# Ledger of designs, part 2: peptides against a protein of PDB entry 5CWW

Target 1, 194 residues: chain A of PDB entry 5CWW
Amino acid sequence: VPKLQGPFDFDLNPEDEQDDEVELKDIYVIGEKPRVADLMRGEEEELEMMKEDQHNGLSLNIICLLSTSGQVKICLDIDGVEAQWLPPRSKNKRLFAPPPEPPSLLTFQTFDTLKPAEVTPDGWPMFSEDATSPYSFYVTHPAGITYISLTPWVFRLESELQSDSEAGTEFRIDLLAKGQGSERDRIFTQTRTQ

## One batch from the design tools (peptide; made by RFdiffusion4, then SolubleMPNN)

Design b1_p8_2_s2 (from b1_p8_2, 4 letters changed)
Fold by OpenDDE base, seed 2:
Structure b1_p8_2_s2 (fold): chain B 194 residues (1-194), chain A 8 residues (1-8)
Amino acid sequence: as target 1 above (194 residues)
Amino acid sequence: SALVRLAK
């Protein structure tokens, strides 16, 4: 039986002073890139071709959160949360194992998809996938549709994660978080027929 | 800690 996972602790960027209870309406998960080397075990020729595809995705899971106000939070699963199964009901429950520390999600980026005038209390924005890229998606709201792409930073972040030098990695990741944000494009706006 | 409540 699958184990219910959570709660997750969100390490909010200290600049997000908004401790306000953000009502979430949707969640979108981008899974880590498959270990191509593990999947292509025995197909060495195809492995070489796939290594040349510079667009190997991120080795971390990405958790996108969407609020009623159309705010998107992009979170990184640094701890590598895997699917957990309920332990067999063996009688030897080590009753005294300290509860595992809840996994933490790092808030990498926060941005709005709606203008303040478009926000409604009863708004129900939703995520939808982009068939053209695993790192692109849409936010649909009654006011309009916003295209989002994580491509501007995902591959750079992966390059940092794969670097042998741990020195300065945190600094470079912080620069990435503060630097080029996700691409956002309002592809549709609902005209209020007055 | 922002408690993310998924509104059911």
Scores: peptide ipSAE 0.011, ipTM 0.550, DockQ to the pose 0.034
Fold by OpenDDE base, seed 5:
Structure b1_p8_2_s2 (fold): chain B 194 residues (1-194), chain A 8 residues (1-8)
Amino acid sequence: as target 1 above (194 residues)
Amino acid sequence: SALVRLAK
């Protein structure tokens, strides 16, 4: 039986001082790339060829949050939160380990998919996947549909995470967060029939 | 810490 996980702490960028309680309407999770080394245990020759493909994806989970206003928040799971299961009834050694510190999510990017005039109080925007890429998706709202791609930074972030640099992971991510953002394209706009 | 509440 899956265990309920949380709460999660959100490390917000200090520039987003708007502590405005953002009402969330949807969540979209992009799982980390599978550890090719764990999947190909016994196929060492194929493992070397797949390591050269810099486009295999990100080794971190990505959590996308969508508000009523059409704001998208991209969060990174730096701590590597794993799925947890309830222990079988027989092994309830309550090791009173102090509850681990709640895992934190790093807010990497925040952006809007709607113009202020398109925001409605009853709006219910939703995520949908792109079949062509795990790092692309759509936001659907009554006002229109927006295509989003994380590809401008995801592969660069992975390259930085795999670097032998003594610089902390947080420092490397901060540099990338200040760089090129996600691609956004409004592919459909609902015309108000006057 | 922004508490994100998913509205039901």
Scores: peptide ipSAE 0.010, ipTM 0.542, DockQ to the pose 0.035
Fold by OpenDDE base, seed 3:
Structure b1_p8_2_s2 (fold): chain B 194 residues (1-194), chain A 8 residues (1-8)
Amino acid sequence: as target 1 above (194 residues)
Amino acid sequence: SALVRLAK
């Protein structure tokens, strides 16, 4: 049985400090790309993975949050939150394990998929996967469907994370967050039959 | 603080 993980503390960008109770409706997780070195058990798998190497995905998990209003928050898991399974019932709850520090998620980007006039209080927007890319997905709402791609920044971020220079990494990541945002394209809009 | 419960 999967263990319920959380609560996660979101380091909200100080500009989003508005206590607006954002009701979340869906979550989408993009798992970290496995390190090629860990998969090198056999020569044939090496060759297939090396061909995929040109588009090495992000070494961090990405957590996308979707609100009733169609707002998307893209969060990065810097601490490496692993899937936790409930321990088998038989092991004595070590009463004194300090509560694991709540994993911190870094809010990388926030953007809207709906116009203010399209927002409904009973709206239930949902994520769906793109079969063609692990870093692309759709947000479906009764008002329309929005395509989202993280590709404009994911590979640049990975390049920064792999750089040997720890110095200035935070600054470079901040520049990436403020720079080219995720691609957003409204692929379908529901026509209100007047 | 937005509390997100991730059910994996």
Scores: peptide ipSAE 0.009, ipTM 0.558, DockQ to the pose 0.048
Fold by OpenDDE base, seed 4:
Structure b1_p8_2_s2 (fold): chain B 194 residues (1-194), chain A 8 residues (1-8)
Amino acid sequence: as target 1 above (194 residues)
Amino acid sequence: SALVRLAK
């Protein structure tokens, strides 16, 4: 049985100090790149073919949060939150282990999918996956549909995470976060038939 | 702090 995980502490960038309680409506999780080396133990030929796909994805889990206003937050799981399973009902509750510190999520990007005039108090935007890429998805709202792609930064971030040089990595990641954001394209707008 | 519970 899967264990319910959380609460997660969000290291919100202090600049998002608007204490406006963002009402979340949906969540979308992109799992980390499978450790091909661990899965393909014994199939050396398939391992070489999968190494050539430089576009294998990010080694971190990505958590996307969607608010009523159509705001998307892209969060990175730096601590590597692994799926926890409930231990089989073995009787020995280890009583005294201090509760593990809640894992932290790093807010990497925040952006809007709706114009201010399109926001409604009863709005219920939702995520949907893209069949062509694990790093692309759609936000659907009654006002319209927005395509989102994380591909502009995901592969660059992965290259930084795999670099042997710890020197300047934090600076380069900060530049990536402030630089080219996720791709956003409004593919459909609902015409209000007056 | 928004506490998001991820149900996997």
Scores: peptide ipSAE 0.009, ipTM 0.550, DockQ to the pose 0.048

Design b1_p8_2_s3 (from b1_p8_2, 3 letters changed)
Fold by OpenDDE base, seed 5:
Structure b1_p8_2_s3 (fold): chain B 194 residues (1-194), chain A 8 residues (1-8)
Amino acid sequence: as target 1 above (194 residues)
Amino acid sequence: SWLVELAK
């Protein structure tokens, strides 16, 4: 039986600390790219060919959260939360180990997909995948459909995570977070029939 | 800083 994971602590950007009361409507998870090196342990020749394909993804899980207001939060799983299974009910009351520290999710970006006038209390925005890219998706709301792409920053972030240079990494990641945001394009707007 | 946690 899969274990319910959480609670997660959200390391919110200081600018987002005020949004603690946001009602979430949907969640979208982009899994980390599998480490081909770990899968191909013993096949060195095939590993070199697949290394070229290793450059095509983030080594972190991305968790996208969608609120009733159409706000999207892009969170990064820095702790590398793995799928946990419930241990078989062993009768041994292992003493209360202190609950493990909750895994932290880093809020990388927050943005709106709806205009304030499009927000409805009964709105149920939803995520849907893009078949053309694992780092692109759609937000569907009764007011319209918004295309979102993480490609402007995801590959640069991966390059920083794989860099051996610890010096200035924080600064470069901060520039990525503040700089080229996710691509956002309203591809469809529902005409309110008056 | 949330960024310090990414660098760990």
Scores: peptide ipSAE 0.006, ipTM 0.431, DockQ to the pose 0.472
Fold by OpenDDE base, seed 1:
Structure b1_p8_2_s3 (fold): chain B 194 residues (1-194), chain A 8 residues (1-8)
Amino acid sequence: as target 1 above (194 residues)
Amino acid sequence: SWLVELAK
């Protein structure tokens, strides 16, 4: 049985602290790219074919949060939250170890997909995947559909994370966050037929 | 504090 993970602490940018209790409506997770080298230990021939794919993804999990207002928060799992399973019901004394400190998520980017006039209190926006790219997705709302792509920064971030310099990683991530944002395009707008 | 329950 999968273990319920959480709560997660969000390292919000101070500018985002003004956002009151944002009601979340959906979550979209982009898993880290599997390290093929770790999976294919012993199959050298298949490893060479998959090396071309090694350059095509982020080594961190990405967690996207969607609010009622159509606000998207993109968070990075820097701590590397691993999937946890409930231990089998062994009779042994649950030493109540103190709950581990909640893992922290770094808020990388925040942006809106709806205009203020399109926001409704009963709105239920949802994520949907893009079949053509693991780093692209759609936000669907009754007012319209927005395409989002993380590709402008994901590959640059991976290149920075693979650099031997552990020092200043957070600073480099902050520079990337302030630089080129995610691609955002409204592909459909619902015309209110009067 | 946002409680995001990630069902992995």
Scores: peptide ipSAE 0.006, ipTM 0.442, DockQ to the pose 0.050
Fold by OpenDDE base, seed 3:
Structure b1_p8_2_s3 (fold): chain B 194 residues (1-194), chain A 8 residues (1-8)
Amino acid sequence: as target 1 above (194 residues)
Amino acid sequence: SWLVELAK
């Protein structure tokens, strides 16, 4: 049985403290790139061909959150939260392991997909995948459909994470977060027939 | 505190 994971602590920007009233409607998870080196143990020739593909993706899981207002939060799983399975009901309650520290999610970007006039109290925006890219998706609302792509920053972030300098990684991530945002394109708008 | 339960 899969273990319910959470609670996650969001390192929310202090400006987001007003978020106590934000109702989440959907979640979209982009898994980390496969550890090709671990999967291709014994296939050295195929490993060399896959290293050349600069499109190897991000080594971190990405968690996208969608609110009723059409706000998207892009969160990074820095702690590397792996799928947890409920331990088999073996009788030995090792009672005393301190609860693991709750995994932290780093809020990387926050942006809106709806205009204030398009927001409805009964709105239920939803994520949907893009079959052409793991780092692209759609937000669907009755007011319209928005295409989102994380590709402008994902590969740059991966390059920074692969750098031998562990020192200043947080600072470099912060610079990337303040830099080029996700691509956002409204591909469909519902015309209000007056 | 935003509690997102991720069912992986």
Scores: peptide ipSAE 0.006, ipTM 0.435, DockQ to the pose 0.049
Fold by OpenDDE base, seed 4:
Parts: C-alpha cells; sequence; structure tokens
Structure b1_p8_2_s3 (fold): chain B 194 residues (1-194), chain A 8 residues (1-8)
C-alpha cells in the first residue's frame, strides 16, 4: 500500500509570500527521468542506444500546482522524494524515530494562464497531459485552454545538475529561473455568447 | 501574445 507523503514545505520566493491565500484546484507531477544505467544493469548493448535518450529529461521530480485563478506554480523536488510504501504489518514499531524532516519543494516559476477578467470564483481549472512530451501539458478552464511547455529550461537545468563544476551552479540556476520562462500559448478561447 | 503582457 502506498504511504501518504507530506506535508511538503514550499520554499517560496519572498515575492510569492503574498500568495498565502492561493486556493489550489489541481496538481500535476512530472516524474524524474529514470536512471537508465540503474534500470539497464546487465543490458549494456541497450544502454548505448538509450544514451542518446539521456538528454530526454530532468533528474528531478517536477510538481505543478494550479490555483482557482489559473496561476501555475512550477516546483522542483531538490531533496529527491521517493515513493514510500507502508511497511508490511510486522510488529517492530520503532516508535521513537523522530519524524523525518518534511521534504522541501523549490518554487522555480510562477505564471498565469488566465486574464484577470477571465477569473471566476467558481472556476475549476484542470491539468491534462500532452501525449507528445512529458514536459508539456494543458490547463483547461471554462474561459479557454492554455498549452504549457517546460522544454525551454528543463534540459538546460539538467545540464547544470550534471555538471561537475560546483562553482557558479547556483548562479546559473538562478539565471535560468529568471530568464527563459516556460512556453505558454492560449490554443482555445471560449467565446462568451452574449 | 496577451500572456507576454501579463508578465510585464
Amino acid sequence: as target 1 above (194 residues)
Amino acid sequence: SWLVELAK
């Protein structure tokens, strides 16, 4: 049986602290790229073909949060939260382990998918996946549909995470967060029948 | 794009 995980601490940028009242409506999780080397242990020939696919994803989990207002927060799992399973009903209640520190999520980007005039109190925006890319998805709201892609930065971030250069990595990641945002395109707008 | 105007 899967174990319920959380709570998660959100390392919000100080600029985002004013968003304490954000009502979340949906969550979308993009799993980390599988460690092909760990999965293909014993299949060296298939490992070489999959090395070209080593550029196909981020080694961190991405958590996307969607508010009633159509705001999307992109969070990164820096701590590497793994799936936890309930221990089998064996009797050894180690009662006294301090609760593990809650894992922290880093807020990487925040952006809107709705105009202020499109926001409704009863709005229920939802995520849906894109079949063409694990790093692309849609936000559906009664006002319209927005395409989102993380591809402009996800592969650059992975390259920084895999770099042996400790010096300046934090600065380069900060530049990525502030620089090229996620791609956003409104692919459909619902005409208000007057 | 109207979304670029929101980021500004």
Scores: peptide ipSAE 0.000, ipTM 0.339, DockQ to the pose 0.028

Design b1_p8_2_s4 (from b1_p8_2, 3 letters changed)
Fold by OpenDDE base, seed 1:
Structure b1_p8_2_s4 (fold): chain B 194 residues (1-194), chain A 8 residues (1-8)
Amino acid sequence: as target 1 above (194 residues)
Amino acid sequence: SRLVELAK
Protein backbone atom coordinates (compact mmCIF):
# COMPACT_ATOMS: atom_id res chain seq x y z
CA VAL B 1 0.00 0.00 0.00
CA PRO B 2 1.50 3.36 -0.96
CA LYS B 3 2.16 5.54 2.05
CA LEU B 4 0.32 8.82 1.94
CA GLN B 5 3.11 11.37 1.86
CA GLY B 6 2.66 14.78 3.39
CA PRO B 7 1.87 17.29 4.58
CA PHE B 8 4.33 19.18 2.40
CA ASP B 9 5.34 22.67 3.40
CA PHE B 10 5.29 24.94 0.39
CA ASP B 11 7.73 27.77 0.55
CA LEU B 12 5.35 30.05 -1.29
CA ASN B 13 6.76 33.28 -2.60
CA PRO B 14 5.50 35.85 -0.05
CA GLU B 15 4.13 37.90 -2.98
CA ASP B 16 1.57 35.14 -3.60
CA GLU B 17 -0.29 35.63 -0.27
CA GLN B 18 -3.60 35.24 -2.15
CA ASP B 19 -2.62 31.65 -2.83
CA ASP B 20 -3.80 30.34 0.56
CA GLU B 21 -7.40 30.02 -0.70
CA VAL B 22 -6.56 28.18 -3.92
CA GLU B 23 -8.54 24.97 -4.30
CA LEU B 24 -6.38 22.37 -6.01
CA LYS B 25 -7.98 20.09 -8.63
CA ASP B 26 -5.06 18.11 -10.00
CA ILE B 27 -1.40 17.22 -9.47
CA TYR B 28 1.27 16.21 -11.99
CA VAL B 29 4.66 14.80 -10.97
CA ILE B 30 7.73 14.71 -13.19
CA GLY B 31 10.21 12.29 -11.65
CA GLU B 32 13.92 12.98 -11.48
CA LYS B 33 16.12 11.64 -14.25
CA PRO B 34 17.37 8.14 -13.59
CA ARG B 35 20.94 7.98 -12.34
CA VAL B 36 22.22 6.24 -15.45
CA ALA B 37 25.64 5.78 -13.87
CA ASP B 38 24.10 3.73 -11.07
CA LEU B 39 21.92 1.64 -13.41
CA MET B 40 24.51 0.84 -16.10
CA ARG B 41 27.29 -0.55 -13.96
CA GLY B 42 29.09 -2.71 -16.58
CA GLU B 43 27.63 -1.49 -19.90
CA GLU B 44 30.13 1.26 -20.78
CA GLU B 45 28.93 1.58 -24.39
CA GLU B 46 25.30 2.19 -23.45
CA LEU B 47 26.43 4.61 -20.75
CA GLU B 48 28.28 6.67 -23.36
CA MET B 49 25.22 6.74 -25.64
CA MET B 50 23.01 7.90 -22.78
CA LYS B 51 25.56 10.58 -21.79
CA GLU B 52 25.48 11.91 -25.35
CA ASP B 53 21.80 12.62 -24.92
CA GLN B 54 22.83 16.04 -23.56
CA HIS B 55 19.25 16.67 -22.57
CA ASN B 56 19.38 14.51 -19.50
CA GLY B 57 16.50 15.75 -17.38
CA LEU B 58 16.47 17.44 -14.00
CA SER B 59 17.91 15.58 -11.00
CA LEU B 60 15.02 16.90 -8.85
CA ASN B 61 11.39 15.83 -8.81
CA ILE B 62 9.00 18.46 -10.17
CA ILE B 63 5.52 18.74 -8.67
CA CYS B 64 2.91 20.67 -10.67
CA LEU B 65 -0.28 21.81 -8.94
CA LEU B 66 -3.45 22.91 -10.74
CA SER B 67 -6.23 25.00 -9.19
CA THR B 68 -9.90 25.44 -10.11
CA SER B 69 -8.99 28.82 -11.61
CA GLY B 70 -6.48 27.20 -13.98
CA GLN B 71 -3.47 28.44 -12.03
CA VAL B 72 -0.40 26.22 -12.30
CA LYS B 73 2.27 26.08 -9.61
CA ILE B 74 5.61 24.49 -10.41
CA CYS B 75 7.30 23.15 -7.27
CA LEU B 76 10.74 21.59 -6.86
CA ASP B 77 11.52 18.79 -4.44
CA ILE B 78 14.82 20.04 -3.05
CA ASP B 79 14.87 17.59 -0.13
CA GLY B 80 14.55 14.53 -2.39
CA VAL B 81 11.32 13.02 -1.07
CA GLU B 82 11.43 9.33 -1.85
CA ALA B 83 8.34 7.21 -2.34
CA GLN B 84 7.67 5.45 0.94
CA TRP B 85 5.68 2.27 1.28
CA LEU B 86 3.84 1.33 4.43
CA PRO B 87 5.99 -1.16 6.30
CA PRO B 88 4.50 -4.63 6.35
CA ARG B 89 2.30 -5.11 9.43
CA SER B 90 4.93 -6.71 11.62
CA LYS B 91 3.63 -7.11 15.22
CA ASN B 92 6.54 -5.17 16.68
CA LYS B 93 5.82 -2.29 19.09
CA ARG B 94 5.39 0.92 17.13
CA LEU B 95 8.01 2.96 18.83
CA PHE B 96 6.26 6.24 18.09
CA ALA B 97 9.22 7.96 16.56
CA PRO B 98 8.32 11.63 16.44
CA PRO B 99 6.70 12.32 13.08
CA PRO B 100 9.49 13.28 10.68
CA GLU B 101 9.55 16.96 9.81
CA PRO B 102 7.30 17.52 6.81
CA PRO B 103 9.31 17.77 3.60
CA SER B 104 9.50 21.20 2.00
CA LEU B 105 8.73 22.01 -1.62
CA LEU B 106 10.16 25.09 -3.30
CA THR B 107 7.63 27.03 -5.39
CA PHE B 108 9.59 27.86 -8.53
CA GLN B 109 6.90 29.38 -10.81
CA THR B 110 3.22 30.29 -10.75
CA PHE B 111 1.15 31.17 -13.85
CA ASP B 112 -2.40 31.12 -15.22
CA THR B 113 -3.77 29.04 -18.09
CA LEU B 114 -7.26 30.60 -18.13
CA LYS B 115 -8.49 34.14 -18.64
CA PRO B 116 -10.54 35.56 -15.76
CA ALA B 117 -13.72 35.33 -17.88
CA GLU B 118 -13.09 31.61 -18.50
CA VAL B 119 -12.88 30.73 -14.79
CA THR B 120 -15.96 28.98 -13.41
CA PRO B 121 -16.65 27.86 -9.81
CA ASP B 122 -17.35 24.31 -10.98
CA GLY B 123 -14.37 24.19 -13.33
CA TRP B 124 -12.28 21.03 -13.20
CA PRO B 125 -9.07 21.54 -15.14
CA MET B 126 -6.81 18.50 -15.53
CA PHE B 127 -3.22 17.69 -16.44
CA SER B 128 -2.29 15.34 -19.24
CA GLU B 129 1.16 14.19 -20.30
CA ASP B 130 2.94 14.95 -23.56
CA ALA B 131 4.11 11.66 -25.03
CA THR B 132 6.98 13.44 -26.83
CA SER B 133 8.63 15.11 -23.82
CA PRO B 134 8.75 14.37 -20.07
CA TYR B 135 8.98 18.12 -19.38
CA SER B 136 5.91 19.14 -21.39
CA PHE B 137 2.23 18.66 -20.58
CA TYR B 138 -1.28 19.96 -21.24
CA VAL B 139 -3.90 21.62 -19.08
CA THR B 140 -7.41 20.76 -20.25
CA HIS B 141 -10.41 22.87 -19.23
CA PRO B 142 -13.88 23.14 -20.83
CA ALA B 143 -12.84 26.60 -22.09
CA GLY B 144 -9.71 25.33 -23.83
CA ILE B 145 -6.43 23.40 -23.87
CA THR B 146 -3.05 24.92 -22.96
CA TYR B 147 0.32 23.42 -23.83
CA ILE B 148 3.05 23.93 -21.21
CA SER B 149 6.77 23.25 -21.52
CA LEU B 150 9.38 23.48 -18.76
CA THR B 151 12.26 23.05 -21.24
CA PRO B 152 13.20 26.78 -21.29
CA TRP B 153 14.62 26.51 -17.76
CA VAL B 154 14.83 22.86 -16.64
CA PHE B 155 18.15 22.10 -18.37
CA ARG B 156 19.69 25.35 -17.17
CA LEU B 157 18.61 24.51 -13.63
CA GLU B 158 20.22 21.09 -13.93
CA SER B 159 23.48 22.69 -15.07
CA GLU B 160 23.41 24.92 -11.98
CA LEU B 161 22.70 21.97 -9.66
CA GLN B 162 25.66 20.07 -11.12
CA SER B 163 28.02 23.01 -10.74
CA ASP B 164 30.75 22.56 -8.11
CA SER B 165 30.08 26.03 -6.74
CA GLU B 166 27.76 25.65 -3.75
CA ALA B 167 28.15 29.38 -3.21
CA GLY B 168 25.41 31.39 -4.90
CA THR B 169 23.30 28.41 -6.02
CA GLU B 170 20.19 29.84 -4.35
CA PHE B 171 20.77 33.18 -6.02
CA ARG B 172 21.19 31.59 -9.44
CA ILE B 173 18.04 29.51 -8.96
CA ASP B 174 16.15 32.68 -8.01
CA LEU B 175 17.41 34.36 -11.18
CA LEU B 176 16.19 31.41 -13.24
CA ALA B 177 12.77 31.56 -11.55
CA LYS B 178 12.47 35.29 -12.35
CA GLY B 179 13.92 34.94 -15.84
CA GLN B 180 12.57 32.97 -18.77
CA GLY B 181 9.41 31.26 -17.57
CA SER B 182 7.75 28.09 -18.77
CA GLU B 183 6.43 28.11 -22.33
CA ARG B 184 2.63 28.46 -22.50
CA ASP B 185 0.55 28.13 -25.65
CA ARG B 186 -3.25 27.98 -25.90
CA ILE B 187 -3.67 25.34 -28.61
CA PHE B 188 -7.48 25.17 -28.46
CA THR B 189 -10.23 27.55 -27.35
CA GLN B 190 -13.84 26.48 -27.08
CA THR B 191 -16.02 28.96 -28.95
CA ARG B 192 -19.24 29.62 -27.09
CA THR B 193 -21.86 29.39 -29.76
CA GLN B 194 -24.18 32.15 -28.71
CA SER A 1 2.15 27.20 4.71
CA ARG A 2 -0.03 25.06 2.44
CA LEU A 3 -0.09 21.41 3.32
CA VAL A 4 -0.60 19.28 0.21
CA GLU A 5 -0.96 15.57 0.69
CA LEU A 6 0.53 13.78 -2.30
CA ALA A 7 -1.16 10.48 -2.95
CA LYS A 8 1.26 8.47 -5.13
Scores: peptide ipSAE 0.018, ipTM 0.587, DockQ to the pose 0.051; fails the geometry check
Fold by OpenDDE base, seed 4:
Structure b1_p8_2_s4 (fold): chain B 194 residues (1-194), chain A 8 residues (1-8)
Amino acid sequence: as target 1 above (194 residues)
Amino acid sequence: SRLVELAK
């Protein structure tokens, strides 16, 4: 049985003072790329073939949060939160382990999918996956459908994470966060027939 | 800081 994970501490950028009022409606998780080298230990020939077919992905989990207003937050799991399973009901709960510090999520990007005039109090936007890419998805709202792609920055971020140069990595990641954001395209708009 | 519970 999967273990409920959390609470997660969101290091929300202090400039987003309005973040405390954001009502979340949906969550979308993009898992880290499989460590094929770790999975294929002993099958070196198959590893080389899979490396060519490996759509290079991010080595971090991505957590997308969607608010009632159609705001999307893209968060990175820097601490590497792995799926935890409930231990089999063995009686020996060690009572006194201090609760582990909650893992921190880094808010990498925030953007809107709705215009202010499209926001409704009863709005219920939802995520849906793109079958063509793990780093692309849709936000569906009664006002319209927005295509989102993380591909403009995901591969660049991965290259920085794999670089042996510790010097300037933080600066380069900050530049990526401030630079070209996620691709957003409104693919459908619901016309209110008056 | 807002605590979000994630069900993976």
Scores: peptide ipSAE 0.016, ipTM 0.581, DockQ to the pose 0.051; fails the geometry check
Fold by OpenDDE base, seed 2:
Structure b1_p8_2_s4 (fold): chain B 194 residues (1-194), chain A 8 residues (1-8)
Amino acid sequence: as target 1 above (194 residues)
Amino acid sequence: SRLVELAK
């Protein structure tokens, strides 16, 4: 039986003190890139073809949160939350291991997909995947559809995570978070029929 | 801290 995971602690940027009032409507998870080299151990010819197309995705899970107001939060799973299974009911080892510290999610970016005039109290925005890229998706709201792409930063972040130099990694990640954000494009706007 | 339960 899969173990229910959570609660997750969000290291929310202190500037988002207003986060307590944010009603979440949807969650979109982008799984870490599988180490294709480890999975394809035995198919050497297909490995070479996949290496060329290996825009090596991010080695971290990305968790996107969507609010009623159309606000998107992009969170990074730095701790590497793996699927946990309930321990087998072995009767004897009630070693009360202290509850593991809740995994922390790092809020990387927060942005809006709706204009203030488009926000409705009964709004139910939803995520949908992009079939062409694992790092792109859509936010659908009655007011319109917004295309989002994480590609402007995801590959740079991966390069930093794979760098052997631990020195300055945190600083460079902070610069990435403050720098070029996700691409956002409103691809459809619902015309209010008067 | 806002605790979100992610149901897998």
Scores: peptide ipSAE 0.017, ipTM 0.576, DockQ to the pose 0.047
Fold by OpenDDE base, seed 3:
Structure b1_p8_2_s4 (fold): chain B 194 residues (1-194), chain A 8 residues (1-8)
Amino acid sequence: as target 1 above (194 residues)
Amino acid sequence: SRLVELAK
């Protein structure tokens, strides 16, 4: 049985003080890129081809949160939260391990998928995957369907994370967060039959 | 700080 992970501390941007009332309805996790070097042991030629592909994805997990209002929050897992399984019942709870510090998620972007007039109190928006890209997904609501793509920034962020220069990485990530946001496209809108 | 429980 998967272990319930959390609570996660969100470094909420102080501008999002209204976030205390946001009811979350769904979560979508994009796993870190596979360590190709570990998987392709013995296939040196294919490994070289895959290393040259700058589009191998992000080395961080991405956690997307969806509220009743259709707000999407994109969070980055900098601490490297791995899937945890419930310990087998037979192992004595090591009572004395200090509770692991709750992992911190870095809020990278927050944006809306619904207009204020489309928000309903009983709304249940949901994530769905894009079969063609791990960094694209859909938000489905009774009012419509929105396509989201993280590709405008994911590969740039990965390039920064792979840079040997630790100096200024935080500043460059902040610039990326303030720069080009995720792609958003409303692909379907429900026509209100008057 | 808002705490979210994630089910993996």
Scores: peptide ipSAE 0.018, ipTM 0.585, DockQ to the pose 0.051; fails the geometry check

Design b1_p8_3_s1
Fold by OpenDDE base, seed 2:
Structure b1_p8_3_s1 (fold): chain B 194 residues (1-194), chain A 8 residues (1-8)
Amino acid sequence: as target 1 above (194 residues)
Amino acid sequence: SPLEALRK
C-alpha cells in the first residue's frame, strides 16, 4: 500500500515575502530524468541507442503549483522525495524513530498566468501536459490558455548539477535564479461574449 | 555542492 507523504516545507525565495494563504487548485509534477542506465540494466544494445536520444533533463523532480488566481509556483525537489510504501505490519515494536524531518521544496520561480481583471473567485485553472516536451505545459482557465516552458533554465541548471567543478557554481546558480525565468505565452484568450 | 548553492 502506498504511504501518504507530507506535509512539505516550502523554502520560498526571500523576494516572496508574503506567504499569503494561496488557495491551490492543481499540481503538476515533472519527474527527474530517468536513469536509463539503471532501468535498462541487462539490455546493453538498446542502452546505446537511448543515450543518444536522451535529452538530458533535470535530475531533480519539479513540482508546479497552481492557485485559483492563476499564480504558478515552480518548486524543485532538492531532497529527492521518493515513493514510499507502508512498512509491512511486522509485529516487532518499531522503535519510535524520531519522525523524519519533513522534506523541503525550493521555490524557484513564481509568476501569474492571468491579468487581474481575468481573476474570478470561482476560477478553477488546471495544468495540462505538452506532448512535445516534458518541460513544457499549459495552464487552462476560462479566460484563456497559457503556454509555459521551463527549457530556458532547466538544462543550464542540470549542467551545473552535473559539473565536477565547484568553482563558480554558486555564482552561476545565482545568475540562473535571478536571470530569465520560464517562458510564458498566452496562446488563447476567450472572447467575452458581450 | 551545487544543491547547497540552490538553497542559499
Scores: peptide ipSAE 0.119, ipTM 0.851, DockQ to the pose 0.761
Fold by OpenDDE base, seed 4:
Structure b1_p8_3_s1 (fold): chain B 194 residues (1-194), chain A 8 residues (1-8)
Amino acid sequence: as target 1 above (194 residues)
Amino acid sequence: SPLEALRK
């Protein structure tokens, strides 16, 4: 049985100018790229073939949060949260290890998918995957459908994470964070028939 | 580290 994880601490949560309690409606998780080198230890020839097919994904998990207002938060799992399983009901009361410190998520980007006039109290936006890319997805709302792609920054970020050069890394990451964020394109808008 | 740079 999977173990319930959380709560998560959110680091660098920009002060939402609007203190409005963000009501979350959906969560979308993009898993980290498989550590092929670790999985294929001993199969060097197959490793080279998989490296070519590996769209160099991010080595961090990405957690996307969606609110009723159509706000998307892109969070990075820097601590490397792994799936946890409940131990089998063995009666051995292992000593209460102090609860591990709650894992932290880094808020990398926040953006809206709806215009203020499109936001409704009963709105129920949802995530859906893009079959063509693990780093692209859709937000569906009664007012419209928005395509989102993380590709403008995710591969550049991975390049920095894998770089052995510490020189200039901080500067380049700062530029990534301040630069052009995720691609966002409204692909469908529901026309209100008056 | 690059990860520490993200936390800033």
Scores: peptide ipSAE 0.132, ipTM 0.853, DockQ to the pose 0.818
Fold by OpenDDE base, seed 1:
Structure b1_p8_3_s1 (fold): chain B 194 residues (1-194), chain A 8 residues (1-8)
Amino acid sequence: as target 1 above (194 residues)
Amino acid sequence: SPLEALRK
């Protein structure tokens, strides 16, 4: 049985003024890139090919949150939260260890997919994957469909995470965080006949 | 670390 995890603490970007309680409607998780070195032990040629792929992805999990209003929050799992399962019912009196400290997620970016006039109280926007890219997805709402891609910044962030040089890292990460780097494109808008 | 920079 999967273990219910949470609560999660959200570290908001201090520049993100959105202090509003957000009613969430959907969650989309982009898992961290696989450790190629661990998977390809003994397949040196394939390992080299995978290492040469500069677009292998981010070494952090990404958690995308979607609100009723069509607001998307992009969060990074910097603590490395792992899936947990309930232990099998063993008769042993497990001493209740104090609950572990709740993990934190870092809010990296927040943006809207709907215009204010498109927001409805009963709106139910949903995430859907892009089969062609793990770092691209769609937000579907009755008012329209928005394409989102994290590719403009995710690979740059990974490059910084893997860099051996500390020089300028803080500056470059700050630029990534402050940038509206995610691509957003409204690919469909529902026309209401009056 | 880069991760610490993200937390700022």
Scores: peptide ipSAE 0.113, ipTM 0.849, DockQ to the pose 0.707
Fold by OpenDDE base, seed 3:
Structure b1_p8_3_s1 (fold): chain B 194 residues (1-194), chain A 8 residues (1-8)
Amino acid sequence: as target 1 above (194 residues)
Amino acid sequence: SPLEALRK
């Protein structure tokens, strides 16, 4: 049986001080890139070199949160939360190690997919995957469908995470966080029948 | 570390 994980602490950017209780409706997880070295175990060296040049994705898990209002939060899992299973009911009362510190999620970006006039109290927006890209997805709401892509920043962030040079990394990451965020494209809008 | 830079 899967273990229920959470609560997660959100390192909210202080600018998101809207203390308003955001009601979450959906969650979308993009798993970290597979460790190429572990997957390529037994494949020819030539195939390894060709795949290393491919932007394989981010080495961090990405957790996307969706509210009733169509707000999307993009969170990064820096602590490396893994799927946990309930231990088999072994009768041995293992001394409860102090509960590990709750994992923290870093809020990288927050944005809206709906206009204020499109928000409804009974709205139920949902995530759906893009079959063609692991870092792209859709937000579906009765008012419309929005395409989201994380590709503008994900690969650049990964490049910084893999860089051996600490010089200027903080500055470049700050520029990434403040720069062009995720791509957003409203691909469908429901026509209001007046 | 680059990860520490993200926390700032």
Scores: peptide ipSAE 0.131, ipTM 0.855, DockQ to the pose 0.769

